# Peptides against a protein of PDB entry 7QUU, part 5

Target 1, 43 residues: chain A of PDB entry 7QUU
Amino acid sequence: DAVEPSVEKEYKKIISFRDTVFEGKHQQFLVPNNVRLKFLRDR

## One batch from the design tools (peptide; made by RFdiffusion4, then SolubleMPNN)

Design b2_p21_7_s2
Fold by OpenDDE base, seed 5:
Structure b2_p21_7_s2 (fold): chain B 43 residues (1-43), chain A 21 residues (1-21)
Amino acid sequence: as target 1 above (43 residues)
Amino acid sequence: AEKKLEEEKEELKKLLEEEKK
C-alpha cells in the first residue's frame, strides 16, 4: 500500500529533526525549549 | 547516551521554569 512508505518517510524526517535538536545543531530561537523537551522525552 | 539525554531534559526543565518567572 502506497500509504505505508509515505508515513515511514515522514517519520524519518521527524526523527532526523529530533536528532538535530538533541545534538544542539538547531538554534533555540528556531526551536522553543518546550518543543525541544517534547522531542527529547519521546526519544 | 541515555545519561546525556536525561541531563539535557533536566536542563530544559530548569530553563522552562525560569521562563515562567
Scores: peptide ipSAE 0.018, ipTM 0.314, DockQ to the pose 0.055
Fold by OpenDDE base, seed 1:
Structure b2_p21_7_s2 (fold): chain B 43 residues (1-43), chain A 21 residues (1-21)
Amino acid sequence: as target 1 above (43 residues)
Amino acid sequence: AEKKLEEEKEELKKLLEEEKK
């Protein structure tokens, strides 16, 4: 199934945000550990 | 890469358990 270009752009943004959280580029006060763990669990 | 991901998940689980004490 060809993913619509709009949906593909949204997925790329979500993946980029997830990777930034995983790499620890955000301070813990901006991205709580429970939120980080959720993103890592879904990865 | 997968091994590092599992190590990071385990570290975050430990931190969350410490915050509950």
Scores: peptide ipSAE 0.018, ipTM 0.311, DockQ to the pose 0.056
Fold by OpenDDE base, seed 4:
Structure b2_p21_7_s2 (fold): chain B 43 residues (1-43), chain A 21 residues (1-21)
Amino acid sequence: as target 1 above (43 residues)
Amino acid sequence: AEKKLEEEKEELKKLLEEEKK
């Protein structure tokens, strides 16, 4: 099944967020917890 | 792909709750 381009784009944003916030880049980019929670609710 | 997206959302929620402890 062809994945809708919208779903693929959203998946890539989630992965990029994970990498930035949790996979060793968190010390470089201090994302406030309220922004993290907003991202998780809006996705 | 939709299943993987939902799995990643759930993983991020768990990691965020662990960071708050």
Scores: peptide ipSAE 0.021, ipTM 0.369, DockQ to the pose 0.090
Fold by OpenDDE base, seed 3:
Structure b2_p21_7_s2 (fold): chain B 43 residues (1-43), chain A 21 residues (1-21)
Amino acid sequence: as target 1 above (43 residues)
Amino acid sequence: AEKKLEEEKEELKKLLEEEKK
């Protein structure tokens, strides 16, 4: 089964947030994979 | 950096599909 478009949208938000923090602070905001997976499932 | 992010995205998609079984 294809990953639901809703799950892909939330993953893109996590990446966009990380990139915004990196650009603003010169530091990569690391989200652990288990936290990313939980966030995508809790929808 | 973009290549590593796409590889990580595909890994996370596989893990989500395995948990739905």
Scores: peptide ipSAE 0.022, ipTM 0.393, DockQ to the pose 0.041; fails the geometry check

Design b2_p21_7_s3
Fold by OpenDDE base, seed 2:
Structure b2_p21_7_s3 (fold): chain B 43 residues (1-43), chain A 21 residues (1-21)
Amino acid sequence: as target 1 above (43 residues)
Amino acid sequence: AEKKLEEEKEELKKLLEEEKE
């Protein structure tokens, strides 16, 4: 699917940001479920 | 915190795989 590479790239950005927040601050960045579902449905 | 981060990564991976079907 032509959308698949774009979805995967943005997923990787979210994960990398969360990992950076966790590693740097020992805090988890939580993505709200409504934002997660919107991110997937808008693709 | 790490456990919750891993659980959330696995949730997002499952949702991304379901979008590919």
Scores: peptide ipSAE 0.027, ipTM 0.433, DockQ to the pose 0.040
Fold by OpenDDE base, seed 5:
Structure b2_p21_7_s3 (fold): chain B 43 residues (1-43), chain A 21 residues (1-21)
Amino acid sequence: as target 1 above (43 residues)
Amino acid sequence: AEKKLEEEKEELKKLLEEEKE
C-alpha cells in the first residue's frame, strides 16, 4: 500500500524540524528509524 | 537537501510496509 497522506505530512515536519534546529547549528541529530515510525503512527 | 529527504522518505516507507506484514 502507498503511505497515507497524513503519514507523509508528519514525516516532512520531522525532517524540517531536524534541518532547521540541528543542521543549521552545525549539529547532526540522528533520529533512529524506529522512533520516527512510532511518531508517525502514534500521531 | 531535497534528494536526501526523498531517499530517507523511501527508506521509512519500506520500513512501514515491512511492519504491516
Scores: peptide ipSAE 0.029, ipTM 0.420, DockQ to the pose 0.044
Fold by OpenDDE base, seed 1:
Structure b2_p21_7_s3 (fold): chain B 43 residues (1-43), chain A 21 residues (1-21)
Amino acid sequence: as target 1 above (43 residues)
Amino acid sequence: AEKKLEEEKEELKKLLEEEKE
């Protein structure tokens, strides 16, 4: 399936967020919990 | 704190699976 360019951009944002917050590229305290919860809720 | 992070990871995985349908 040809992923629409809009959906591909959204995936790239989610992957970058995952890597930053959950895969240890940054410590958890650098990303406030309200920003994490907002990102998940706005989807 | 670690349990809440694991819950957020599982939620993020579900959102990534729903967009593949």
Scores: peptide ipSAE 0.023, ipTM 0.410, DockQ to the pose 0.035
Fold by OpenDDE base, seed 3:
Structure b2_p21_7_s3 (fold): chain B 43 residues (1-43), chain A 21 residues (1-21)
Amino acid sequence: as target 1 above (43 residues)
Amino acid sequence: AEKKLEEEKEELKKLLEEEKE
């Protein structure tokens, strides 16, 4: 489905950002639950 | 805070792996 590659790219961006935060390069950013639930429904 | 962040990250990784199957 043409939607799957777009959703996968957005998840990869979230993971990469979380890794950067864990490394202490940035302050902790929380992904809102409504955004997370949108990605789960678009899969 | 770090523990909750790692738990969320591991859940997102599992979801990405299931999308590739």
Scores: peptide ipSAE 0.032, ipTM 0.459, DockQ to the pose 0.036

Design b2_p21_7_s4
Fold by OpenDDE base, seed 4:
Structure b2_p21_7_s4 (fold): chain B 43 residues (1-43), chain A 21 residues (1-21)
Amino acid sequence: as target 1 above (43 residues)
Amino acid sequence: AEKKLEKEKEKLKKWLEEEKK
């Protein structure tokens, strides 16, 4: 199935957030926690 | 916290593999 462009954009943001957290920068202002939590609930 | 993020990373990888099928 083709990934909806909206869902793919949210995924890319969450990957960026994850990588930022793993680097120890924890820059929550780049990717809001609400976006991460929404994606993890819906998928 | 890191162990939660690792589990989230694994979920995201599985999702990406399923969406590529």
Scores: peptide ipSAE 0.032, ipTM 0.499, DockQ to the pose 0.033
Fold by OpenDDE base, seed 1:
Structure b2_p21_7_s4 (fold): chain B 43 residues (1-43), chain A 21 residues (1-21)
Amino acid sequence: as target 1 above (43 residues)
Amino acid sequence: AEKKLEKEKEKLKKWLEEEKK
């Protein structure tokens, strides 16, 4: 099934955010909880 | 595709909730 380009773009943004938060924790870069929660509310 | 997106959103929510504790 061809993934709709809108759904694929949303998926890529979720994966990119997850990876950034994960890498940031290992690099002592804390993504603020308000930014994390806003991302989840707006999507 | 939508079902896969929803599963990844749910996993990310659970992960961020555990990381907030």
Scores: peptide ipSAE 0.091, ipTM 0.623, DockQ to the pose 0.088
Fold by OpenDDE base, seed 2:
Structure b2_p21_7_s4 (fold): chain B 43 residues (1-43), chain A 21 residues (1-21)
Amino acid sequence: as target 1 above (43 residues)
Amino acid sequence: AEKKLEKEKEKLKKWLEEEKK
């Protein structure tokens, strides 16, 4: 049976949401060494 | 985490392709 377009769209939204959450967790920020060292000292 | 998400995406894609038949 062909997947209803509604179901396919919903799964695509779930995948997109997961990707967004993943990207948000794994965003690489270029942090200057001086700022990084300050952060380590301030903790 | 990445490896798990990619596996889930692959499963969902495979499911969608099988359901389209």
Scores: peptide ipSAE 0.036, ipTM 0.514, DockQ to the pose 0.023
Fold by OpenDDE base, seed 3:
Structure b2_p21_7_s4 (fold): chain B 43 residues (1-43), chain A 21 residues (1-21)
Amino acid sequence: as target 1 above (43 residues)
Amino acid sequence: AEKKLEKEKEKLKKWLEEEKK
């Protein structure tokens, strides 16, 4: 099944956010709670 | 595809909750 371009775009956002938070923790960068909450509410 | 996206969102939520502890 061809993944709809919209679904693929949202998946890429999830992966990018995960990686940013992970790298940020390893680098001792705090990801602000407002950014986390905005991402979790984005559907 | 949508069901897979929802599952990945749920995994990410759990990961963020664990990482908040």
Scores: peptide ipSAE 0.091, ipTM 0.627, DockQ to the pose 0.085

## One batch from the design tools (peptide; made by RFdiffusion4, then SolubleMPNN)

Design b2_p22_7_s2
Fold by OpenDDE base, seed 5:
Structure b2_p22_7_s2 (fold): chain B 43 residues (1-43), chain A 22 residues (1-22)
Amino acid sequence: as target 1 above (43 residues)
Amino acid sequence: PKVVTPEELEKEIEKIREEVRK
C-alpha cells in the first residue's frame, strides 16, 4: 500500500536514538523542537 | 532545541513506547 504524503512527512521528522542510547555511545543529545523520537521494537 | 542526557532520553523513549502500545 502507498503511504500517504502527510504520514511520510511525519515519519521523516522521526529520529531513532535507541541504539545510540542503549550502547552508551554519547553523553548528550541535541533534539530539535520539530523532531520526535522513533519508536522501535526490542531486538 | 533541547539537550538531554542518555538517561533522560531513555525515559522519553519509554514514554513514547507506552503511548504507541495504547
Scores: peptide ipSAE 0.049, ipTM 0.434, DockQ to the pose 0.135
Fold by OpenDDE base, seed 3:
Structure b2_p22_7_s2 (fold): chain B 43 residues (1-43), chain A 22 residues (1-22)
Amino acid sequence: as target 1 above (43 residues)
Amino acid sequence: PKVVTPEELEKEIEKIREEVRK
């Protein structure tokens, strides 16, 4: 999944996305209202 | 909930990166 269920619990209002999300496996993402994005990748 | 494309998601991530760099 694009959003890890454990990460939502840990960050409360933050949804985390990894590099694998951008590998073309997902065409759309559902982002809950009033959540912030957190990017999880190396620079 | 909001539906976003990978491109929109990447754009939001870029904005967040810019905020963190300030």
Scores: peptide ipSAE 0.044, ipTM 0.414, DockQ to the pose 0.116
Fold by OpenDDE base, seed 2:
Structure b2_p22_7_s2 (fold): chain B 43 residues (1-43), chain A 22 residues (1-22)
Amino acid sequence: as target 1 above (43 residues)
Amino acid sequence: PKVVTPEELEKEIEKIREEVRK
């Protein structure tokens, strides 16, 4: 199994979260001030 | 923390995508 580069893994997490948002599962989000990438990555 | 809409979040996602691609 080719270990996907860390950058690509993070990108996939961001896309997955975006899709969740645009599927209408969420209308508003509470985003911590200093947690941009981590916030998206953890969703 | 701040409350953001999907549209605002998309704008932030695009910025992060650019950061990740660099």
Scores: peptide ipSAE 0.055, ipTM 0.420, DockQ to the pose 0.120
Fold by OpenDDE base, seed 1:
Parts: sequence; structure tokens; C-alpha cells
Structure b2_p22_7_s2 (fold): chain B 43 residues (1-43), chain A 22 residues (1-22)
Amino acid sequence: as target 1 above (43 residues)
Amino acid sequence: PKVVTPEELEKEIEKIREEVRK
């Protein structure tokens, strides 16, 4: 999936859980404070 | 830190998508 470069420029700290989230490997995820989500899927 | 489900992560991704488009 394409990630927009603007997201990476705007947010200094980003997280990516593409495989774990969208393939259903886990039911819950720990997201650190002060971390933004990388854009992982187009909708 | 916060604990989230896949569905909640998808909702947060959509919020970020809308912020980038503004």
C-alpha cells in the first residue's frame, strides 16, 4: 500500500502495524504515547 | 500508551487521512 510522503514529513514519530493489523495476527495493539500512525491503506 | 483493536486503529488511520487532506 502507498504511504503519502506528507504523512512522514508532518509526523516525526510514526508507527506501522500493516501486517499484524490487516492480516489479523493480533486482537489488540499497544500504541506508544506521542506516536502517530503511518497511513497504511487507501480507502 | 493506549491499547487498541484493529478496528480502532483503522478509525485512527482515517482521522490522520482527513488531517492530511486539510
Scores: peptide ipSAE 0.055, ipTM 0.430, DockQ to the pose 0.164

Design b2_p22_7_s3
Fold by OpenDDE base, seed 5:
Structure b2_p22_7_s3 (fold): chain B 43 residues (1-43), chain A 22 residues (1-22)
Amino acid sequence: as target 1 above (43 residues)
Amino acid sequence: PKVVTPEELEKEIEKIKKEIRE
């Protein structure tokens, strides 16, 4: 039921990444082929 | 890595949000 703290942390990293891209006003940017939690965990 | 647009990124983020909730 309750989201595991580690999963929530990865979710926050996704949002932070998104916001960074938008704040930079990028129209194109490089991301891994598989944009998933695993990528953010490894980064 | 691949080049994506903000719109494509948002779509992937929504998929991940859904995955977390399920």
Scores: peptide ipSAE 0.062, ipTM 0.460, DockQ to the pose 0.121
Fold by OpenDDE base, seed 2:
Structure b2_p22_7_s3 (fold): chain B 43 residues (1-43), chain A 22 residues (1-22)
Amino acid sequence: as target 1 above (43 residues)
Amino acid sequence: PKVVTPEELEKEIEKIKKEIRE
């Protein structure tokens, strides 16, 4: 299934934030709610 | 949006990756 451009954009942002967190720069960060993650899961 | 920890995020990403590979 096609992922909405807005959802794909948010996913890329999440991955960037994840990498930043895993590099030890942050312990927490803002991500889209479970609805956004569900759209990615259902793709 | 919500604040998440690395562990919470990785858990959700792994779920998504699993479903994408199936």
Scores: peptide ipSAE 0.054, ipTM 0.427, DockQ to the pose 0.118
Fold by OpenDDE base, seed 3:
Order: sequence, then C-alpha cells, then structure tokens
Structure b2_p22_7_s3 (fold): chain B 43 residues (1-43), chain A 22 residues (1-22)
Amino acid sequence: as target 1 above (43 residues)
Amino acid sequence: PKVVTPEELEKEIEKIKKEIRE
C-alpha cells in the first residue's frame, strides 16, 4: 500500500526527533505537538 | 505536548512501522 506523502513526512519527523533525543540521552522528554503519532496510526 | 520515555516512543514507532507496512 502506498503511504500518503503527509504521513511519510510526519514519520520522518518522528524518527529525526527520536534520534535527537537519544543522542542527548534523555530519560524523559516532551513530544512536540507537531510529532503526530496519533495521526500516523490513524491513516 | 506529551511526556514520554524513550522506550514508550520506540513502542509507538514500532506500531507505526507495522501500520505503514500493511
């Protein structure tokens, strides 16, 4: 199934955010509102 | 914004990856 361009864009943002957080070795962090986990699952 | 742990984030990412592959 083809992934919608908007969904793929949000997915890439999540991965980029994760990598940034892990680089900082954070134990807890705030997920920004523009990181739309619910939106990606609800496609 | 929502407070999460790295483990919680990874769990959600894995769910999304599964959904994308369906």
Scores: peptide ipSAE 0.064, ipTM 0.465, DockQ to the pose 0.125
Fold by OpenDDE base, seed 1:
Order: sequence, then C-alpha cells, then structure tokens
Structure b2_p22_7_s3 (fold): chain B 43 residues (1-43), chain A 22 residues (1-22)
Amino acid sequence: as target 1 above (43 residues)
Amino acid sequence: PKVVTPEELEKEIEKIKKEIRE
C-alpha cells in the first residue's frame, strides 16, 4: 500500500537523523521524541 | 527520548521498512 504522507514525513526524519549520527561516528545517541519510531510502527 | 546505538536504530528502521512495504 501507499505510505501515508504523515508516515513518510516521519520516516524521512529518521533517515536524516540516522545519517547525521553515522557521519558523527557516535557509539550512543539520544533519539529525540520527534523521530517517532513508535508512531511509524503503529501507523 | 531514549539512548540507543546506531545498530539498534538500524534494526528499528529495517522493521519499519518491512511494515511500510506490506
């Protein structure tokens, strides 16, 4: 099925955040509330 | 908010990708 616009928006935030973290080579990082991993799983 | 590793984040992303494709 097509991804809802709201879910796609949050997915893009996660990917952007991941890329920033990987570039920084952090072993641990704080996942901010606006990434909404739970929201994407509960769509 | 919670503290995670890049590996943990990647696992969650892959779960989400799978769900999106269904």
Scores: peptide ipSAE 0.064, ipTM 0.464, DockQ to the pose 0.124

## One batch from the design tools (peptide; made by RFdiffusion4, then SolubleMPNN)

Design b2_p23_1_s1
Fold by OpenDDE base, seed 3:
Structure b2_p23_1_s1 (fold): chain B 43 residues (1-43), chain A 23 residues (1-23)
Amino acid sequence: as target 1 above (43 residues)
Amino acid sequence: VLSEEEVEELIDELIEREKKLLE
């Protein structure tokens, strides 16, 4: 099944975030309870 | 400093949290 282009865009943001943290640009962060993933709402 | 594995686990937690909010 083809993934919607809007969903693919949000997956790329998640991967970019992972890479930024792993590269040591961010040592630690706090994830708020109200954080939501836009790509899941658009399904 | 977070490991790659720790970041992947946090992403998975966020995905599961969002799924529960859409139930």
Scores: peptide ipSAE 0.053, ipTM 0.487, DockQ to the pose 0.064
Fold by OpenDDE base, seed 4:
Structure b2_p23_1_s1 (fold): chain B 43 residues (1-43), chain A 23 residues (1-23)
Amino acid sequence: as target 1 above (43 residues)
Amino acid sequence: VLSEEEVEELIDELIEREKKLLE
């Protein structure tokens, strides 16, 4: 199944965030319970 | 640093969380 364009956009944001914030870090990324995906809210 | 696989797992978790919030 082709990845939906909206999911791909969110993936790219997460990768960009990872590369910026976690560069050189090996810390576990804990996602707060209040984090939401914008594309799902807009559906 | 998260791998791409770990990012996919994280997206899946966020999707399931969001689905539950939209119910």
Scores: peptide ipSAE 0.044, ipTM 0.493, DockQ to the pose 0.062
Fold by OpenDDE base, seed 2:
Structure b2_p23_1_s1 (fold): chain B 43 residues (1-43), chain A 23 residues (1-23)
Amino acid sequence: as target 1 above (43 residues)
Amino acid sequence: VLSEEEVEELIDELIEREKKLLE
């Protein structure tokens, strides 16, 4: 199934964040419990 | 570094979290 455009937009932001924060690293980030997907809050 | 698969799994977790908050 094609990923919904709004989900794909959030995916690209997460990838951009990953690439910026963990460039040259073998680290992972934890998503805080208060983080919410903006496009779901707006619906 | 997270793989694309790990990012997809993370998005799925965030979606399920958000659904529970909208109930």
Scores: peptide ipSAE 0.046, ipTM 0.493, DockQ to the pose 0.088
Fold by OpenDDE base, seed 1:
Structure b2_p23_1_s1 (fold): chain B 43 residues (1-43), chain A 23 residues (1-23)
Amino acid sequence: as target 1 above (43 residues)
Amino acid sequence: VLSEEEVEELIDELIEREKKLLE
């Protein structure tokens, strides 16, 4: 099934964020739906 | 490639989403 347009938009933002912040040193990755920000979860 | 402003907005969105999931 096709990924929903909203999810695809968020995925593209995350990839662009990664490329900006990590200087493109990381391979492309898929963001799982259950990904949580560890630094907030552990507070 | 995101601008610095777009990066800040994305971080804020991700933080707000995470906070909502922790409520």
Scores: peptide ipSAE 0.033, ipTM 0.442, DockQ to the pose 0.134

Design b2_p23_3_s4
Fold by OpenDDE base, seed 1:
Structure b2_p23_3_s4 (fold): chain B 43 residues (1-43), chain A 23 residues (1-23)
Amino acid sequence: as target 1 above (43 residues)
Amino acid sequence: MKYKSLEEILKLYDEILEKLKKL
């Protein structure tokens, strides 16, 4: 079953963001107000 | 735009992972 393109796109963003965070290159991240990830907006 | 600490982001990931394990 093909994952909906919207879900796949959001999943790829989650994974890319995770990998960037876990690389440990930055102690702080700039979160745009228009970020799609709800957990980054709501908190 | 808001700055988030690495610690805060890791905590949010842990909360997401715990939610995913319960599905």
Scores: peptide ipSAE 0.044, ipTM 0.420, DockQ to the pose 0.094; fails the geometry check
Fold by OpenDDE base, seed 4:
Structure b2_p23_3_s4 (fold): chain B 43 residues (1-43), chain A 23 residues (1-23)
Amino acid sequence: as target 1 above (43 residues)
Amino acid sequence: MKYKSLEEILKLYDEILEKLKKL
């Protein structure tokens, strides 16, 4: 199934944030209270 | 916003990735 452009965009944001977290020397990060991807709220 | 441990963030990513695979 073709991944919708909206899903791919949200996936890229997650990967970018993950990579930023792993590059960080911090054990704790500020996470939004609702880290639900917008497209995962509609399911 | 709340501070979360790296472990809690990784768990959240795994949950998100598993949900993405089911889309």
Scores: peptide ipSAE 0.040, ipTM 0.443, DockQ to the pose 0.113
Fold by OpenDDE base, seed 5:
Formats: C-alpha cells, structure tokens, sequence
Structure b2_p23_3_s4 (fold): chain B 43 residues (1-43), chain A 23 residues (1-23)
C-alpha cells in the first residue's frame, strides 16, 4: 500500500520534532492534551 | 494545552512511533 502523502508528512514532523527534543534545546514544551496524529484518529 | 517535560514528550513520541509501525 502506498503511504498516503499526509501520513508521510506527519511522520516527518514527528521525527524532526523528536530530533530537536533529543538535541536538548528545550527542557519543556507546550503540548496539546490530546496529541494524536490526525490520521491515527480517523482509523 | 499543558507544559510537559522532555521525558514526557519523548515517551509520547515513542508511543506514536510504535503505533505507526503497527499500521
């Protein structure tokens, strides 16, 4: 199955954010209470 | 919205990545 472009885009954002977090640039972030990828809510 | 520690965020991302691998 071809990965939908929306799924790939959300995945790339997660990886980029994780890498930024692991770089230790921030000790805390403002996170929405219900952080779930949109495509994971619709399944 | 709430402030979350680095550790809580890393845990949340690991849970999301695990869910993505199971799709």
Amino acid sequence: as target 1 above (43 residues)
Amino acid sequence: MKYKSLEEILKLYDEILEKLKKL
Scores: peptide ipSAE 0.039, ipTM 0.446, DockQ to the pose 0.114
Fold by OpenDDE base, seed 2:
Structure b2_p23_3_s4 (fold): chain B 43 residues (1-43), chain A 23 residues (1-23)
Amino acid sequence: as target 1 above (43 residues)
Amino acid sequence: MKYKSLEEILKLYDEILEKLKKL
């Protein structure tokens, strides 16, 4: 089944976010208190 | 390309997750 172009665009943004955060370019970063992702707050 | 701060990228990701939960 072909993924709709709108859904594919949002998945590409999630992948781009992951790559930007986890490519090791940042040794430390401040996580905003309003972030909804538990794995980002509990570290 | 404009560089976004890591904080702006985190906010954008939370907005995407809220849209995906409504599909």
Scores: peptide ipSAE 0.028, ipTM 0.469, DockQ to the pose 0.220

Design b2_p23_5_s1
Fold by OpenDDE base, seed 5:
Structure b2_p23_5_s1 (fold): chain B 43 residues (1-43), chain A 23 residues (1-23)
Amino acid sequence: as target 1 above (43 residues)
Amino acid sequence: EEELEKLLKELEKLRKEREELLK
């Protein structure tokens, strides 16, 4: 079955957030892992 | 950290909903 367009839109937003914060895939620069872990701990 | 935990919980929910809809 096709995933509802609203659910898929929210899913894409939360994946983009995850990929930016944890994986750095959407970052224009390489953040060192220690800086990422600090950023996650401060939120 | 709490906002991130909420977002990760929402991600897990959306992943489960997607998995059930794709069975």
Scores: peptide ipSAE 0.040, ipTM 0.521, DockQ to the pose 0.062; fails the geometry check
Fold by OpenDDE base, seed 4:
Structure b2_p23_5_s1 (fold): chain B 43 residues (1-43), chain A 23 residues (1-23)
Amino acid sequence: as target 1 above (43 residues)
Amino acid sequence: EEELEKLLKELEKLRKEREELLK
């Protein structure tokens, strides 16, 4: 069950993006969830 | 909107590829 290192690297990038933008885990300030979701829908 | 759609599509692709590699 060795996932190719390329696929695992891309998966980790998208999970980090999700955690940063949707959950705000890597934000220096608390953004309201409605503002985060609006920013994502506008992209 | 287009960047988010691309990222969600790539996430779906990588999830499917991972599922096939774990069979």
Scores: peptide ipSAE 0.035, ipTM 0.508, DockQ to the pose 0.064; fails the geometry check
Fold by OpenDDE base, seed 2:
Structure b2_p23_5_s1 (fold): chain B 43 residues (1-43), chain A 23 residues (1-23)
Amino acid sequence: as target 1 above (43 residues)
Amino acid sequence: EEELEKLLKELEKLRKEREELLK
């Protein structure tokens, strides 16, 4: 069965947010790439 | 971040709902 278009749209928004956060687009300051994922996990 | 944890929890819920709909 196809997933309802509403559920798929919400899923895509959450993935897009996650990816944007992990890319550091919501960071107020630049952190080194080796500590970026640690910083995001500690918040 | 509490906001990221909430969104990841919602993502996990949507993944489980999708899995049940595909059984």
Scores: peptide ipSAE 0.044, ipTM 0.530, DockQ to the pose 0.059; fails the geometry check
Fold by OpenDDE base, seed 1:
Structure b2_p23_5_s1 (fold): chain B 43 residues (1-43), chain A 23 residues (1-23)
Amino acid sequence: as target 1 above (43 residues)
Amino acid sequence: EEELEKLLKELEKLRKEREELLK
């Protein structure tokens, strides 16, 4: 098993975060834009 | 907010490392 370089693992985390929080692509339910923007301000 | 700041800081680091590898 090729151990993914640390940089590639970190990049994948950032992309997953973007897709979950900004686009909602990885969520089981559609988050409204106002709730997403609140999440980004509260975290 | 702190989690987002950490991720944005890491994204900036990854961008700089990529730029250095492309020189």
Scores: peptide ipSAE 0.033, ipTM 0.496, DockQ to the pose 0.046; fails the geometry check

Design b2_p23_5_s3
Fold by OpenDDE base, seed 4:
Structure b2_p23_5_s3 (fold): chain B 43 residues (1-43), chain A 23 residues (1-23)
Amino acid sequence: as target 1 above (43 residues)
Amino acid sequence: KKEEEELKKELEKLKEERKKLLE
């Protein structure tokens, strides 16, 4: 089935956010928990 | 922190949903 390009882009952004902010590839930027949780609610 | 555990659980659900959608 053809995944809508909008939905695929959204999931790619969420995974990239996880890798950058949660997995600590950029440990120098402590993103506050309220900003992390806001990103997931603005879906 | 409780908020980081909630964030982790939601990110894992979204990863599983993405996997199912791209199969």
Scores: peptide ipSAE 0.040, ipTM 0.537, DockQ to the pose 0.041
Fold by OpenDDE base, seed 3:
Structure b2_p23_5_s3 (fold): chain B 43 residues (1-43), chain A 23 residues (1-23)
Amino acid sequence: as target 1 above (43 residues)
Amino acid sequence: KKEEEELKKELEKLKEERKKLLE
């Protein structure tokens, strides 16, 4: 069964967006913005 | 056709999850 190229492209975009948002939330959970900003200032 | 319908249903769920992630 050939999935329509439009549906597959939309799928890949939604997955990439989900993963980017998840990585962003996970990074904020692991390293709070105040600690991250301190680390960037101490360099 | 069956795999495409399953992928369309998964896309709908991912669109709903995306709304909850942006709330």
Scores: peptide ipSAE 0.086, ipTM 0.669, DockQ to the pose 0.034
Fold by OpenDDE base, seed 5:
Structure b2_p23_5_s3 (fold): chain B 43 residues (1-43), chain A 23 residues (1-23)
Amino acid sequence: as target 1 above (43 residues)
Amino acid sequence: KKEEEELKKELEKLKEERKKLLE
């Protein structure tokens, strides 16, 4: 059963967002909260 | 924070769907 190309695209978007948010959380130890992009702060 | 929790729930569903498609 092939994963539907729609579901795979959504999965890739969700992973990319998760990883960006996760990296942005780990970077709090290195980068002050005032330098964080608003989208990583408010989400 | 709320969107991240919703995204985690959606990611979990998509992981379960992917698991069911591999079984």
Scores: peptide ipSAE 0.048, ipTM 0.557, DockQ to the pose 0.041; fails the geometry check
Fold by OpenDDE base, seed 2:
Structure b2_p23_5_s3 (fold): chain B 43 residues (1-43), chain A 23 residues (1-23)
Amino acid sequence: as target 1 above (43 residues)
Amino acid sequence: KKEEEELKKELEKLKEERKKLLE
């Protein structure tokens, strides 16, 4: 039973989005935006 | 067909999770 390529592409997009948002929330918890903005100005 | 129906049910759960992650 081959899954339709459209359904598999939508699945991969939702997983990639979930992982990006999850990593982004964890990075904001570990490194506050004010500290991150300071590092971007000092380069 | 059975694997595709299981994947479609998992996709609906992930769409609801995505909504909660954007709140």
Scores: peptide ipSAE 0.083, ipTM 0.666, DockQ to the pose 0.033

